# Peptides against a protein of PDB entry 3OIQ: the designs that were tried, part 59

Target 1, 212 residues: chain A of PDB entry 3OIQ
Amino acid sequence: KNRIFVSSSKDFEGYPSKAIVPVQFVALLTSIHLTETKCLLGFSNFERRGDQSQEDQYLIKLKFKDRGSERLARITISLLCQYFDIELPDLDSDSGASPTVILRDIHLERLCFSSCKALYVSKHGNYTLFLEDIKPLDLVSVISTISTKSTNSSKHSSSELISECDLNNSLVDIFNNLIEMNRDEKNRFKFVKLIHYDIELKKFVQDQQKVL

## One batch from the design tools (peptide; made by RFdiffusion4, then SolubleMPNN)

Design b1_p15_7_s4 (from b1_p15_7, 8 letters changed)
Fold by OpenDDE base, seed 3:
Structure b1_p15_7_s4 (fold): chain B 212 residues (1-212), chain A 15 residues (1-15)
Amino acid sequence: as target 1 above (212 residues)
Amino acid sequence: MVEEFLKNEEEIEKY
């Protein structure tokens, strides 16, 4: 089955009540929930949903059923946190209990852009998203990708272009949503409060604000 | 949302 690109987590409301569908999306990492029995990642594109929370719009489960899947989940969390410079509590506590990690509102401190591949699995009208693959995206690379699309519509093959266009449109939509949140005085999100807020991000946001 | 998702997931895994 072809993998479906998902631009909104509302798209799942129209999905079959009994299916397995390979999906792909791009979003910001918003939460990490690692316990003794479960591993979840929260993501959001900050799409406006009326008065509903814009956090954790994509809840992604990592398989956590046996020692092998648990180890893979913990390694995945460790590598993501290392890539995004997220401080984890030391996983090596001398107490033989697996450390619990609960992080929320990650987007308030760091823009953790991620390209996710998941399985949508539904039964009886309920669904779960299972992680298949995750690629962290570098913020400088995201900014450069959005900025360069303004100048060169020229010629590469039709199948790779659709996935790249969908990715870039989703990245633009996320930044537009973040700019709107930053303009809202009631919203907790502010670009100037990001730990990695630099001159490049400042200039990019100022230039995007003139197009909106 | 998270609690409802976790409940729905436990129902999906039982089958």
Scores: peptide ipSAE 0.034, ipTM 0.714, DockQ to the pose 0.632
Fold by OpenDDE base, seed 5:
Structure b1_p15_7_s4 (fold): chain B 212 residues (1-212), chain A 15 residues (1-15)
Amino acid sequence: as target 1 above (212 residues)
Amino acid sequence: MVEEFLKNEEEIEKY
């Protein structure tokens, strides 16, 4: 079954009320919800949705039904947090209770670009997204990818690969949405408040702001 | 949002 690239979480409103569809998207990590019984990841492309929160536009469930899936979920969270330099509360509490992690607004401190493969599962008009795979994306690599592709549409032939155009367009759209949020005085998001705000990101944002 | 997503979960976790 071909994996569908999703540019907007609104696309799911048009999806079948009873289906199983493999999907892929790129978005920023916005939240982590790990409890004893559940593991959820929130992602967003910060698409404007009227008065709706721009956070958690993609709510992704990790399977958490047995000790094996729970362990995989905890390892996935640990590896993501290590990759993005997200401080987790010490998971090594000598109390044999699985630590609860609830992080929100991650995008206010860190741009955690992630390529996600998920399974869209719908029943009775409601849906859930199950995580199948996650690839964290390096910000320097994202900036480089956006900056280099203004010039080379090289036709690579026919395979079930997400068009390299869809990924790049979605990364550009995310940055454009962040630039709009940064310009809004009422929005809490500001590039200068990112912990990793450097000269490279500053220059890139300034150059993108001239095109908008 | 999280709470509404969670209300539909008991039926979907069977897959």
Scores: peptide ipSAE 0.035, ipTM 0.717, DockQ to the pose 0.420
Fold by OpenDDE base, seed 1:
Structure b1_p15_7_s4 (fold): chain B 212 residues (1-212), chain A 15 residues (1-15)
Amino acid sequence: as target 1 above (212 residues)
Amino acid sequence: MVEEFLKNEEEIEKY
């Protein structure tokens, strides 16, 4: 089955009540939930959902059923946190206690853009998203990708079933949503509160704010 | 949201 690009987590409300569907999306990492028995990642594109929280719109499970899957989950979390410069407690403590990690509101401090591949698995109308693959995206690369698309809508080959257009549109939508959140005085999100808020991000946000 | 997802999963994993 071809992988489906998902632009909204609301798309899953229209998905079959009994299916396995390979999906892909791009979103910001918003939460990490690692316990003794479960590993979950929260992501959001900050799409407006009325009075509902805009956090954890994509809740993704890592397999956590045996020593091999647990190790893979811990390595995945460690590598993501190393890439995004997120401080974790030592996951390898020889103390025999499985470390519990509960991080929330990650987007308030760091923009952790991630391209996720997942399996949508549904039964009886309920669904779970299982992580298959995750690619962290560099913020400078994201900014460059959005900025260059205004000039080059022509030429490159038909071999990725997911349009470079879909990725770029979702990245633009995320930034537009963040700009709206930043303008809202009631919203906790502010670009100036990001740990990595630099001159480049400042300039990009200022230029995007003029188009909206 | 997390609690609802976890309930949905316990229903999916039973099969």
Scores: peptide ipSAE 0.034, ipTM 0.714, DockQ to the pose 0.629
Fold by OpenDDE base, seed 2:
Structure b1_p15_7_s4 (fold): chain B 212 residues (1-212), chain A 15 residues (1-15)
Amino acid sequence: as target 1 above (212 residues)
Amino acid sequence: MVEEFLKNEEEIEKY
């Protein structure tokens, strides 16, 4: 089955009540939930959904059923946190207790752009998203991609059915949503509160704010 | 793999 690019987690409301669909999206990492029995990653595009929380619009489950899947989940979290400079409590506690990690509101301190491949699995109208692959995206690369109006359809060959346009549009939409949140005095999100807020991000945000 | 996800109803939650 071809992988479907998903621009909104509302798209899943139109999906079959009994299906398996490979999907891909780009979003910001918002939460990490690692316990003894489950591993979840929360992501958001910060699409306005009335009074619903803008966090965890994509809740992604990692397989966590056996020692091999648990190890893979822990390694995945460790590598993501290392890439985004997220401080984890020491996962290596010799105490034989699997460390519990619960991080929320990650987007208030860090913009953790991630390209995710997942399986949508539904039964009886309920669904779960299972992680297949995750690629962290560098913020400078994201800013560059948005700033360079893609006039270069560089001929990269045939096999990912995801248009370079779908990725770019989703990245623009995320930044537009963050700009709206930054303008809202009631919203906790502010660009100036990001740990990595630099002159480049400041300039980019100021230039995008003039177009909106 | 796919069949394991469909067999475990407790893993198919609507978030």
Scores: peptide ipSAE 0.029, ipTM 0.660, DockQ to the pose 0.109; fails the geometry check

Design b1_p15_8_s1 (from b1_p15_8, 9 letters changed)
Fold by OpenDDE base, seed 2:
Order: structure tokens, then C-alpha cells, then sequence
Structure b1_p15_8_s1 (fold): chain B 212 residues (1-212), chain A 15 residues (1-15)
């Protein structure tokens, strides 16, 4: 079955009430919720939703049913946090309690671009998104991709008709939304507050702000 | 349409 590229989490409102649909999106990691009973990742593209929080627009579950799936979820979180240089609270509490990690508003400190493959699963008008795969994206690579308007259709072989255009458009939309948030005095997001705010990001944001 | 709502507690059997 072809994987569907999702540009908005609102698309799921129109999805079938009883379906299993493989989806893919690109978004910023906004939250991590690891408890004894569940693992959730929050993502956002910061699309305007009226008065609703722009955070956690995509809530993605990791399988957390048995010791094997729990271990995989923990490893996934650890690897993501290592990649994005996210400080986890010491998971090594000598208390035999499974470490709880609750991180929110990750985008206020770090732009954690992620390409996610998920399974949309719905029944009786409720849905859940299950993580199938996650690829963290390097910010320099994201900036380069947007800047070069890379028309290089790398014919990557095999059945993933995800247009490079859809990915690039979503990355542009995310940056545009972040620029709007940065301009809003009421919004907590500011590029200058990012831990990794450098000259390259500054220049890129300044150049994008001239187009908006 | 029946607006599908996200359910964090929904744990379907995945194929």
C-alpha cells in the first residue's frame, strides 16, 4: 500500500473512522512523554489552528505492550535525544522505578526536524498514530535543502512516491510558521533563544523574513 | 463526516 504524505494533522479529521493507513510527515519534535505505561512523541508543523496550542499537533505512540517494545521505545528516545543533543534527566535513578521522561516545548530550545513514518489506525471515530520509523534531520541539511530549491529528483528506487516537493514544501511551511511565531510578541518561540542559534541560522531566517 | 479524534489510550492490535 502506498504511504500517504501528510502536510497537516488536520488531514486526519477527514480520514476513515475504520482504517489502517501508512502515513509520513515532517515536523518538529515538540514533546517526549515516557512513563511506565506509555510512550508518546509530540510533533508540530506549527500551522495556525485558531486559539489552539500549536504544539503536539501530531501525537505519535510507540508500542509499549511488553518488555521488548518498552525497550525499543526507550532506545528510540535515547537515540533521538542523543542526535538532537536533548538532555534527558538521568534515566539511571537507582530506584527500580522505570524512569519517567516528560519533556515539553522542545522547539523553544532546539529545532528537532524529524521525518516520521507512522501507521494511522482508526476504529469507531477514534484514531491513533503508531511510530513505524523516524529519521532525524540535520538543521544545516534542512536549511541547505530549502535554500538550494533542489530540483534534483533523486529517483530513489522503490514505491515511496513521496514527492521531494512535498517534503520541501512542508519544511518551508514550518520555517514560515516559526518566523510568524518569532514576530508575534505573545509567542514564546524566539530564534535567538535556541541553544544552537548560530550565524547560519540567523542569516537564513533573515533571508526568509524578506520573502514573507 | 465523523471527525476522527485522536485517542492516546486507544491501543489497537496492529497487524
Amino acid sequence: as target 1 above (212 residues)
Amino acid sequence: GLDSKFDADYDPELP
Scores: peptide ipSAE 0.359, ipTM 0.843, DockQ to the pose 0.436
Fold by OpenDDE base, seed 1:
Structure b1_p15_8_s1 (fold): chain B 212 residues (1-212), chain A 15 residues (1-15)
Amino acid sequence: as target 1 above (212 residues)
Amino acid sequence: GLDSKFDADYDPELP
């Protein structure tokens, strides 16, 4: 079954009831919610949705039903946080209490670009997105990919690969949305407040701001 | 169509 590339989390509002649909999207990690009973990841493209919060536009559930799935979820969170340099409490505490992790507004400190594969699963007008795969994206690689929009569409027309164009367009849209948020004095997001704000990111943002 | 809503507590048996 072909995986659908999703450019907007609004697309799910129109998705069929009683379906299982493999999807893929690219977004920024905005939240981590690990409790005793559930594990959720929040992502956003920061699409303008009127007065609604721009956080957690994509809520992705990890399986968390038995000790094996719980362990896999904790390992996934640990590896993701290690990649993005997000400080977590020690999840391996010998005290039989599973640590609760609630992180919000991650995008205010770090740009955590992620390519996600998920299963859309719906029944009776409700849906859940289950994580199948997550690929963290390096910010330098994201910047280089956007900057090198060379027309080398080498037509490897293999009917199963999501177009590199869809990925690149989504990454550009995210940066454009972040630039708009940075220009808004009421918005908490500012590039200069990112922990990893360097000369390269500064230059890239300045160059993109001239095109918007 | 019925607008699908996200449910964080929805735990379908995945095949």
Scores: peptide ipSAE 0.360, ipTM 0.842, DockQ to the pose 0.426
Fold by OpenDDE base, seed 3:
Structure b1_p15_8_s1 (fold): chain B 212 residues (1-212), chain A 15 residues (1-15)
Amino acid sequence: as target 1 above (212 residues)
Amino acid sequence: GLDSKFDADYDPELP
């Protein structure tokens, strides 16, 4: 099935008011919203949107309508949080109240790069994005990929027509946006405040700042 | 065109 690579969440403003479109994007995880009735993940590429919050530019819904879909949503969140070292309350607590998890501003502490496959579904001028698949990306791998812009990484047969170029361009754009946010004294985002801020990330940011 | 707006409460039957 042909997926559309999405570089901006503004692209959805131009999408058909009645469609089902498989999409893919790369962005940072910014929020998790798990309640008794809903499960949402927020993502952003931090594209400038005037006076709008740079967070939650991509809101993705997990199916949450029956015990099976709810279990899958909880497992998905648990695995993502385990991968990114995000502390969650126990989601399986035998106390008959489903635990509510509301995390915001995740990008202020951790850069949670994620490749998302979603289903754009629209009707009557409203749309939602349903999560189909999520791949967490390792930050070292992201830095390496951006730094090595010329090495054709050998054909891992992703049978999906999404160009390696589109992914790389979006990763570069995200880092450029983060560098701009880091330079802005009014912006809460600072690389030095990331829990995982290391010498490799520091060097990479310093080298990218010379090109911008 | 009618600009599509995100609706978190929109729960379409997925095919």
Scores: peptide ipSAE 0.359, ipTM 0.842, DockQ to the pose 0.430
Fold by OpenDDE base, seed 5:
Structure b1_p15_8_s1 (fold): chain B 212 residues (1-212), chain A 15 residues (1-15)
Amino acid sequence: as target 1 above (212 residues)
Amino acid sequence: GLDSKFDADYDPELP
């Protein structure tokens, strides 16, 4: 089955009420919800959606039905948090209670760019997105990718180039949305408040702000 | 058509 690249989580509102569709998107990690019964990851592109919270536009469920799936979910969360330098409570505490992890507003402290593969599953007009794969993206690599896209419009139409073009467009859109949020005095998001705010990110934001 | 709504508690059997 061909995987569909999704540029907006609004696309799911128009999806069939009974379907199984493999999808892919890129977004910022905004929340982690790990409890005894479920594991959810929240992602956002910060696409304008009126007065609704722009957080958790993509709610992605990790399979959490048995000890094997629970372990995989915990490992996935641990590896993501290690990659993004997100502090987690010790998931390995010898107390046989699985620690509850609820992190929100992750994007206020860290830009956690992630390429996600998910399975859209719907029934009776309700849907769930199941995580199939996640690739954390390095911010330096994201910045370099956006910065270099201005020069290689070589029209080689391979199906692989469509996915790269869609990915790069979505990364640009995310940064544009973050710049708009940073300009809004009412928005809590500010680039200067990111823990990893460095000279490179500062320069990139300043250069992108001149184009918008 | 019924707009598809996210349901966190929806737990279908994955194929």
Scores: peptide ipSAE 0.360, ipTM 0.842, DockQ to the pose 0.445

Design b1_p15_8_s2 (from b1_p15_8, 7 letters changed)
Fold by OpenDDE base, seed 1:
Structure b1_p15_8_s2 (fold): chain B 212 residues (1-212), chain A 15 residues (1-15)
Amino acid sequence: as target 1 above (212 residues)
Amino acid sequence: GLDSKIDTDYDPVLP
């Protein structure tokens, strides 16, 4: 079955009330919710949705049904947090109580770009997104990808076409939304408050702000 | 249309 690229979480409003659809998107990690009973990852493109929170536009569930799936979920969270330099409490506490992790507003401190593959599963008009795969994206690589004008469509190997155009467009849209949030005095997001705010990111944002 | 809502408690038996 072909995987559908999703540019907006609003696309799911038009999806079938009873389906299983493989999807993919690119978004920023906004939240981590790990409890005794569930594991959720929140993502957002920060698309304007009126007065609603722009966080957790994509809420993705990890399977958390048995010790094997719980272990896989914990490992996934640990690896993501290691990649993005997110401090987690020690998940390996010998005390038999699985630590609860609730992180919110991750985007206020770190831009955690992620390419996600998920299953859209709907029943009775409600849906759940199940994580199938996640690839963290390096910010330097994201900046370089946006900055390199799309002239090298080298047609190498049509296996699972994420259109490089769809990926690039989504990354540009996210940055444009972040620039708008940064310009809004009422918005908590500010580029200068990012822990990893460097000269390269500063220059990139300044150059993008001139085009908007 | 019924606004499709995210259900985080839904746990389908995936085939």
Scores: peptide ipSAE 0.332, ipTM 0.838, DockQ to the pose 0.469
Fold by OpenDDE base, seed 2:
Structure b1_p15_8_s2 (fold): chain B 212 residues (1-212), chain A 15 residues (1-15)
Amino acid sequence: as target 1 above (212 residues)
Amino acid sequence: GLDSKIDTDYDPVLP
C-alpha cells in the first residue's frame, strides 16, 4: 500500500469521508496525554499564525483497548520521553492506578522532532489518526540535514517511496515557523528558553534568520 | 468543504 507523505494537517480536509489511508509526516511533539482510557500524542508543524494554539495539529491516537495495547502505549511513551529527556511523573506509582500523564507545550522546552507513520481512518466526515510507527529524530541530525543541500538521493531501497525532499522541506518549514514564532513578541516560544539551547542551535538559527 | 474534525473517541476495528 502506498504511504502518503503529509506536509500539512490541512491535507486531511481533502481526504475521503470514509477511508483508511496510511500516512507519514514529520512534526514536533507538542503534547502527551495518557489516561486510564486514552493515549494521545500531539504534534505540530506550526504552519499558521493565529490566536488559536498551534499545538496538536496532528493528534495521534495510540491503540488502548486491552492490557497488551495499554502496555505497548506506556512503553512507547516511556521510550520517547527517555529519548527526548522528558521528565515523566513516576509511571511506577505503587498505587495500582494507571499513572496519568498530561504534558502540554513540550516544544517550549524541547524540540522533539519525530517522523510518524499513522493510519488516517474516517467514517462520517470525522477522522482519527492511529499511530503505526514513530521515529524520534536527533536535533543535530535535523540541523545537519537542513544545512547540507545534499541532492544525494541515495535511493535507500525501503519500499516506502517517501521523497527525501518532502522530509527535508517539512523540516525547513518547521524551523522557519519556529523562527517566526521566536520573532513574535506575543508568542511564548523562544529558542533561548529551550533547555537544550546550545552554540550549534544558536548559530543555525542565526544563519537561517538571515535567509528569511 | 465538510470541516473534517479529529475524533479522538472513534475506535474502529483496524484491519
Scores: peptide ipSAE 0.332, ipTM 0.839, DockQ to the pose 0.486
Fold by OpenDDE base, seed 5:
Structure b1_p15_8_s2 (fold): chain B 212 residues (1-212), chain A 15 residues (1-15)
Amino acid sequence: as target 1 above (212 residues)
Amino acid sequence: GLDSKIDTDYDPVLP
């Protein structure tokens, strides 16, 4: 089955009211919701959606039905948080109660770029996105990828593989949206408030701001 | 049209 690359979570408004569609997108991790009964990851590309919160545009459910799926969900969260240097409460605490983790607005402190594979599952017009795979992306690698590809617009590779162009376009769009948010005095997002704000990110943002 | 809403309570049997 061909996996569809999704550039916007608005694409799901056009999806069948009863379907199972394998999808892939790239977005920033914005929230983590781990309770006793649910595990959700929020992602956003910060597309303008009128007056709606730009957070959690992609709300991804991890399977959380049995001890095996719960363990996989917890491991997934732990590995993501370790990769992005997100402090979690100790999930392995001897207290037998799995700690509740609710993190929001992660993008205000860290740019957690993630390539996600999910199943779109719809019934009666409502849908759920189920995580199939997640690849965290290194920010330096994202910056380098955007910076190098501004010159190679000419290969029509007709391969049904998710175009490296679609990924790059989405990464550029995310940065453009973040630049707009950074320029908005009412928006809480500021690049200078990121914990990992360095000279490289500063230079990249300054160079991208000149193209917009 | 009914804007497709994310349903986090939906728990289908996935293949």
Scores: peptide ipSAE 0.330, ipTM 0.838, DockQ to the pose 0.503
Fold by OpenDDE base, seed 3:
Structure b1_p15_8_s2 (fold): chain B 212 residues (1-212), chain A 15 residues (1-15)
Amino acid sequence: as target 1 above (212 residues)
Amino acid sequence: GLDSKIDTDYDPVLP
């Protein structure tokens, strides 16, 4: 089956009430929820949804039902947190208590851009998104990709079914939404509060604000 | 329409 690129988590409102659909999206990591029985990753593109929370618009489930799937989920979280410089408690505590990790509002401190592959699985009008693959994106590379309209189609025959256009449009939309949030005095998000706020990000935001 | 709601407790047999 062809993988569908998803630009908005509203697209799922129109999806079949009983289906399995391979999907892909780009969003910011907003939350991590690891308990003894469940593993979830929250993502958002911060699309305006009226009175709905802009956080966790994509709630992705990791399989967490046996020692093998639990280990894979823990390794996935550890690798993501290492890539984004997110501090985690030691997940390998010899004390037979599985460490609980609950992180929220990650986007207030760090822009964690992620390309996600997932299975949309619906039954009786409800759906679950299951993680298949995740690629963290470097912020400098994201800024460069948006700033340079990629005229260099390097024919890297990566069998990735995402058009470079869909990826770039989604990254632009996320930044535009963040700029709107930054302008809103009621919104907690501010670029200047990011731990990694540097001269490059500052210049990019200032240049992008002139186009909006 | 039936607004599709996220169900995080669903654990299907994945193909």
Scores: peptide ipSAE 0.331, ipTM 0.840, DockQ to the pose 0.478

Design b1_p15_8_s3 (from b1_p15_8, 8 letters changed)
Fold by OpenDDE base, seed 2:
Structure b1_p15_8_s3 (fold): chain B 212 residues (1-212), chain A 15 residues (1-15)
Amino acid sequence: as target 1 above (212 residues)
Amino acid sequence: SLDSKFDPDYDPVLP
């Protein structure tokens, strides 16, 4: 089955009420919710939705039904947090209580760009998104990809029909939305408050701000 | 069109 690239989480409102659709999107990691019974990852493109919160536009469920799926979910979270330098409480605490992790507003401290593969699963007018795969993206690589007008149609994955253009457009849209949030005095997001705010990110943001 | 709503409690048997 062909995987569908999703540019907006609003696209799911038009999806079939009884389907299984493989999807892919690029977004910022905004939340992690690990409890005894559930594992959810929140992502956002920060699209303007009127007065609605721009956080957690994509809520992605990890399978959490048995010890094997729970272990996989914990390993996935640990690896993501290690990649993005997100501090987690020790998930291995010898207290036989499964550690609860609730992180929110991750984008206020770190830009955690992620390419997600998920299954859209709907029944009776309700849907959920199940994580199939996640690729963390390096911020320097994201900035370079946007800055280089990459006309490089690198033929290297003819089996996944996702246009490199769709990925690049989504990355540009995210940065444009973050620039708008940074300009809004009411918005908590500020680039200068990011832990990894450096001269390269500063220059990139300043150059993008001149185009908007 | 029945607007599909996100349900965090929806746990389908995936094939």
Scores: peptide ipSAE 0.323, ipTM 0.831, DockQ to the pose 0.436
Fold by OpenDDE base, seed 4:
Structure b1_p15_8_s3 (fold): chain B 212 residues (1-212), chain A 15 residues (1-15)
Amino acid sequence: as target 1 above (212 residues)
Amino acid sequence: SLDSKFDPDYDPVLP
């Protein structure tokens, strides 16, 4: 089955009440929820949804059924946090209790761009997204990709071109949404409060702000 | 249309 690119988490409202659909999206990591019984990753593209929190628009479940799946979930979280320089408590503590990790508002300190592959699974009008694959994206690579979007129509297959255009559009939309949040005095998000705020990101944001 | 709602506790048997 072809994987569907998802530009909005609202698309799932129109999805079949009994289906298994492989999906892909790009979003910012906003939350991590690891407990004894579940592991969830929250993602957002910060699409405006009225007065509701723009966080956790994509909630993705990691399999957490046995010690093997729990270990894989912990390793996945550890690797993501290492990649994004997110401080975690030691998940390997010999205390026999799996440490609880609850991180929220990650986007206020770090732009954690992630390309996610998930399985949409629905029954009786309820759905869950299961993580199949996650690729963390380097911010410099994201900035370069958006900045070069206008120049490289190289002859890749029509299916690869569509997926690349969709990815690039979603990355632009995320930055545009972040720029709007940064302009809103009521919004807690500010680029200058990011731990990794540098001259390159500053310049990129200033250049994007001229187009909006 | 029954709007599909996210359920964090929904644990389907994946094929």
Scores: peptide ipSAE 0.324, ipTM 0.831, DockQ to the pose 0.449
Fold by OpenDDE base, seed 5:
Structure b1_p15_8_s3 (fold): chain B 212 residues (1-212), chain A 15 residues (1-15)
Amino acid sequence: as target 1 above (212 residues)
Amino acid sequence: SLDSKFDPDYDPVLP
């Protein structure tokens, strides 16, 4: 089955009430929810949704049904947090209690760009997204990709692979949404409050703000 | 059409 690139989590509202659809999106990691019974990752593109929270637009389940899947979920979270420099409580506590991790508002401190592959699974008008694959994206690489590809939209390579255009457009849309949030005095998001706010990100934001 | 809603408790048997 061809994987569908999803630019908006609203697309899922129109999806079939009984389907299994492989999807891919790019978004910011906004939350981590690890309990004894479930593992969820929240992602957002910060697309405007009226008065609804712009967080957790993509709620992605990790399979959490057996010790093997639980272990894989924990390793996945650990590796993501290590990559993004997110402090986790020690998951390796010798106390046989599975540590509970509930992180929210991750985007307020760190821009955790992630390319996700998931399975959309629906039944009776409800759906769940299951994580198949996750690739963390380096912020410098994201910035460089947006900055360089603004000029080369002229290669129609007709390969069924998720267009590099779709990925780039979604990355641009995310930054545009973050710029809008940064301009909104009511929004908690501010680029200057990011732990990793540097001269490169500052310059990029300033340059993008001139185009918007 | 019933708009598909996210169900955090829906745990389908994956094929």
Scores: peptide ipSAE 0.326, ipTM 0.832, DockQ to the pose 0.419
Fold by OpenDDE base, seed 3:
Structure b1_p15_8_s3 (fold): chain B 212 residues (1-212), chain A 15 residues (1-15)
Amino acid sequence: as target 1 above (212 residues)
Amino acid sequence: SLDSKFDPDYDPVLP
């Protein structure tokens, strides 16, 4: 089956009540939930949904059924957190107690852009998203990609079934949503509160704010 | 329409 690019988590409301659909999206990491029995990652594109929370619009489950899948989930979290410079407690503690990790509102401190491949699995009017693959995206690379969109569609035929246009449009939409949140006095998100807020990000935000 | 709701506890047998 072809993988579907998802621009909004509302798309899942229209999905079949009994299906397996491979999907891909780009979003910001917003939460990590690791317990003894479950591993979930929360993501958002911060699409405005009326009175609905803009957090955790995409909840992605990691397989957590046996020691092998649990180990893979812990390694996945550790590598993701290492890439984004997120401090985690030691997940390999010799104490035999499975460490519980609950991180929320990650986007308030760090912009963790991630390209996710997942399986949409539905039955009986419920669905779950299972992680298949995750690619963390470098913020400098995201900024450069958005900024350079104006001049050279060099058709590098990357054999990835998802258009470079869909990824780039979603990245622009995320930044536009963050700019709107930054302008809203009631919203907790502010670019100047990001730990990695630098001159490059400042300039990029200022330039994007003139177009909106 | 049976609008599919997210269930974090739903653990389907993957084929």
Scores: peptide ipSAE 0.326, ipTM 0.831, DockQ to the pose 0.449

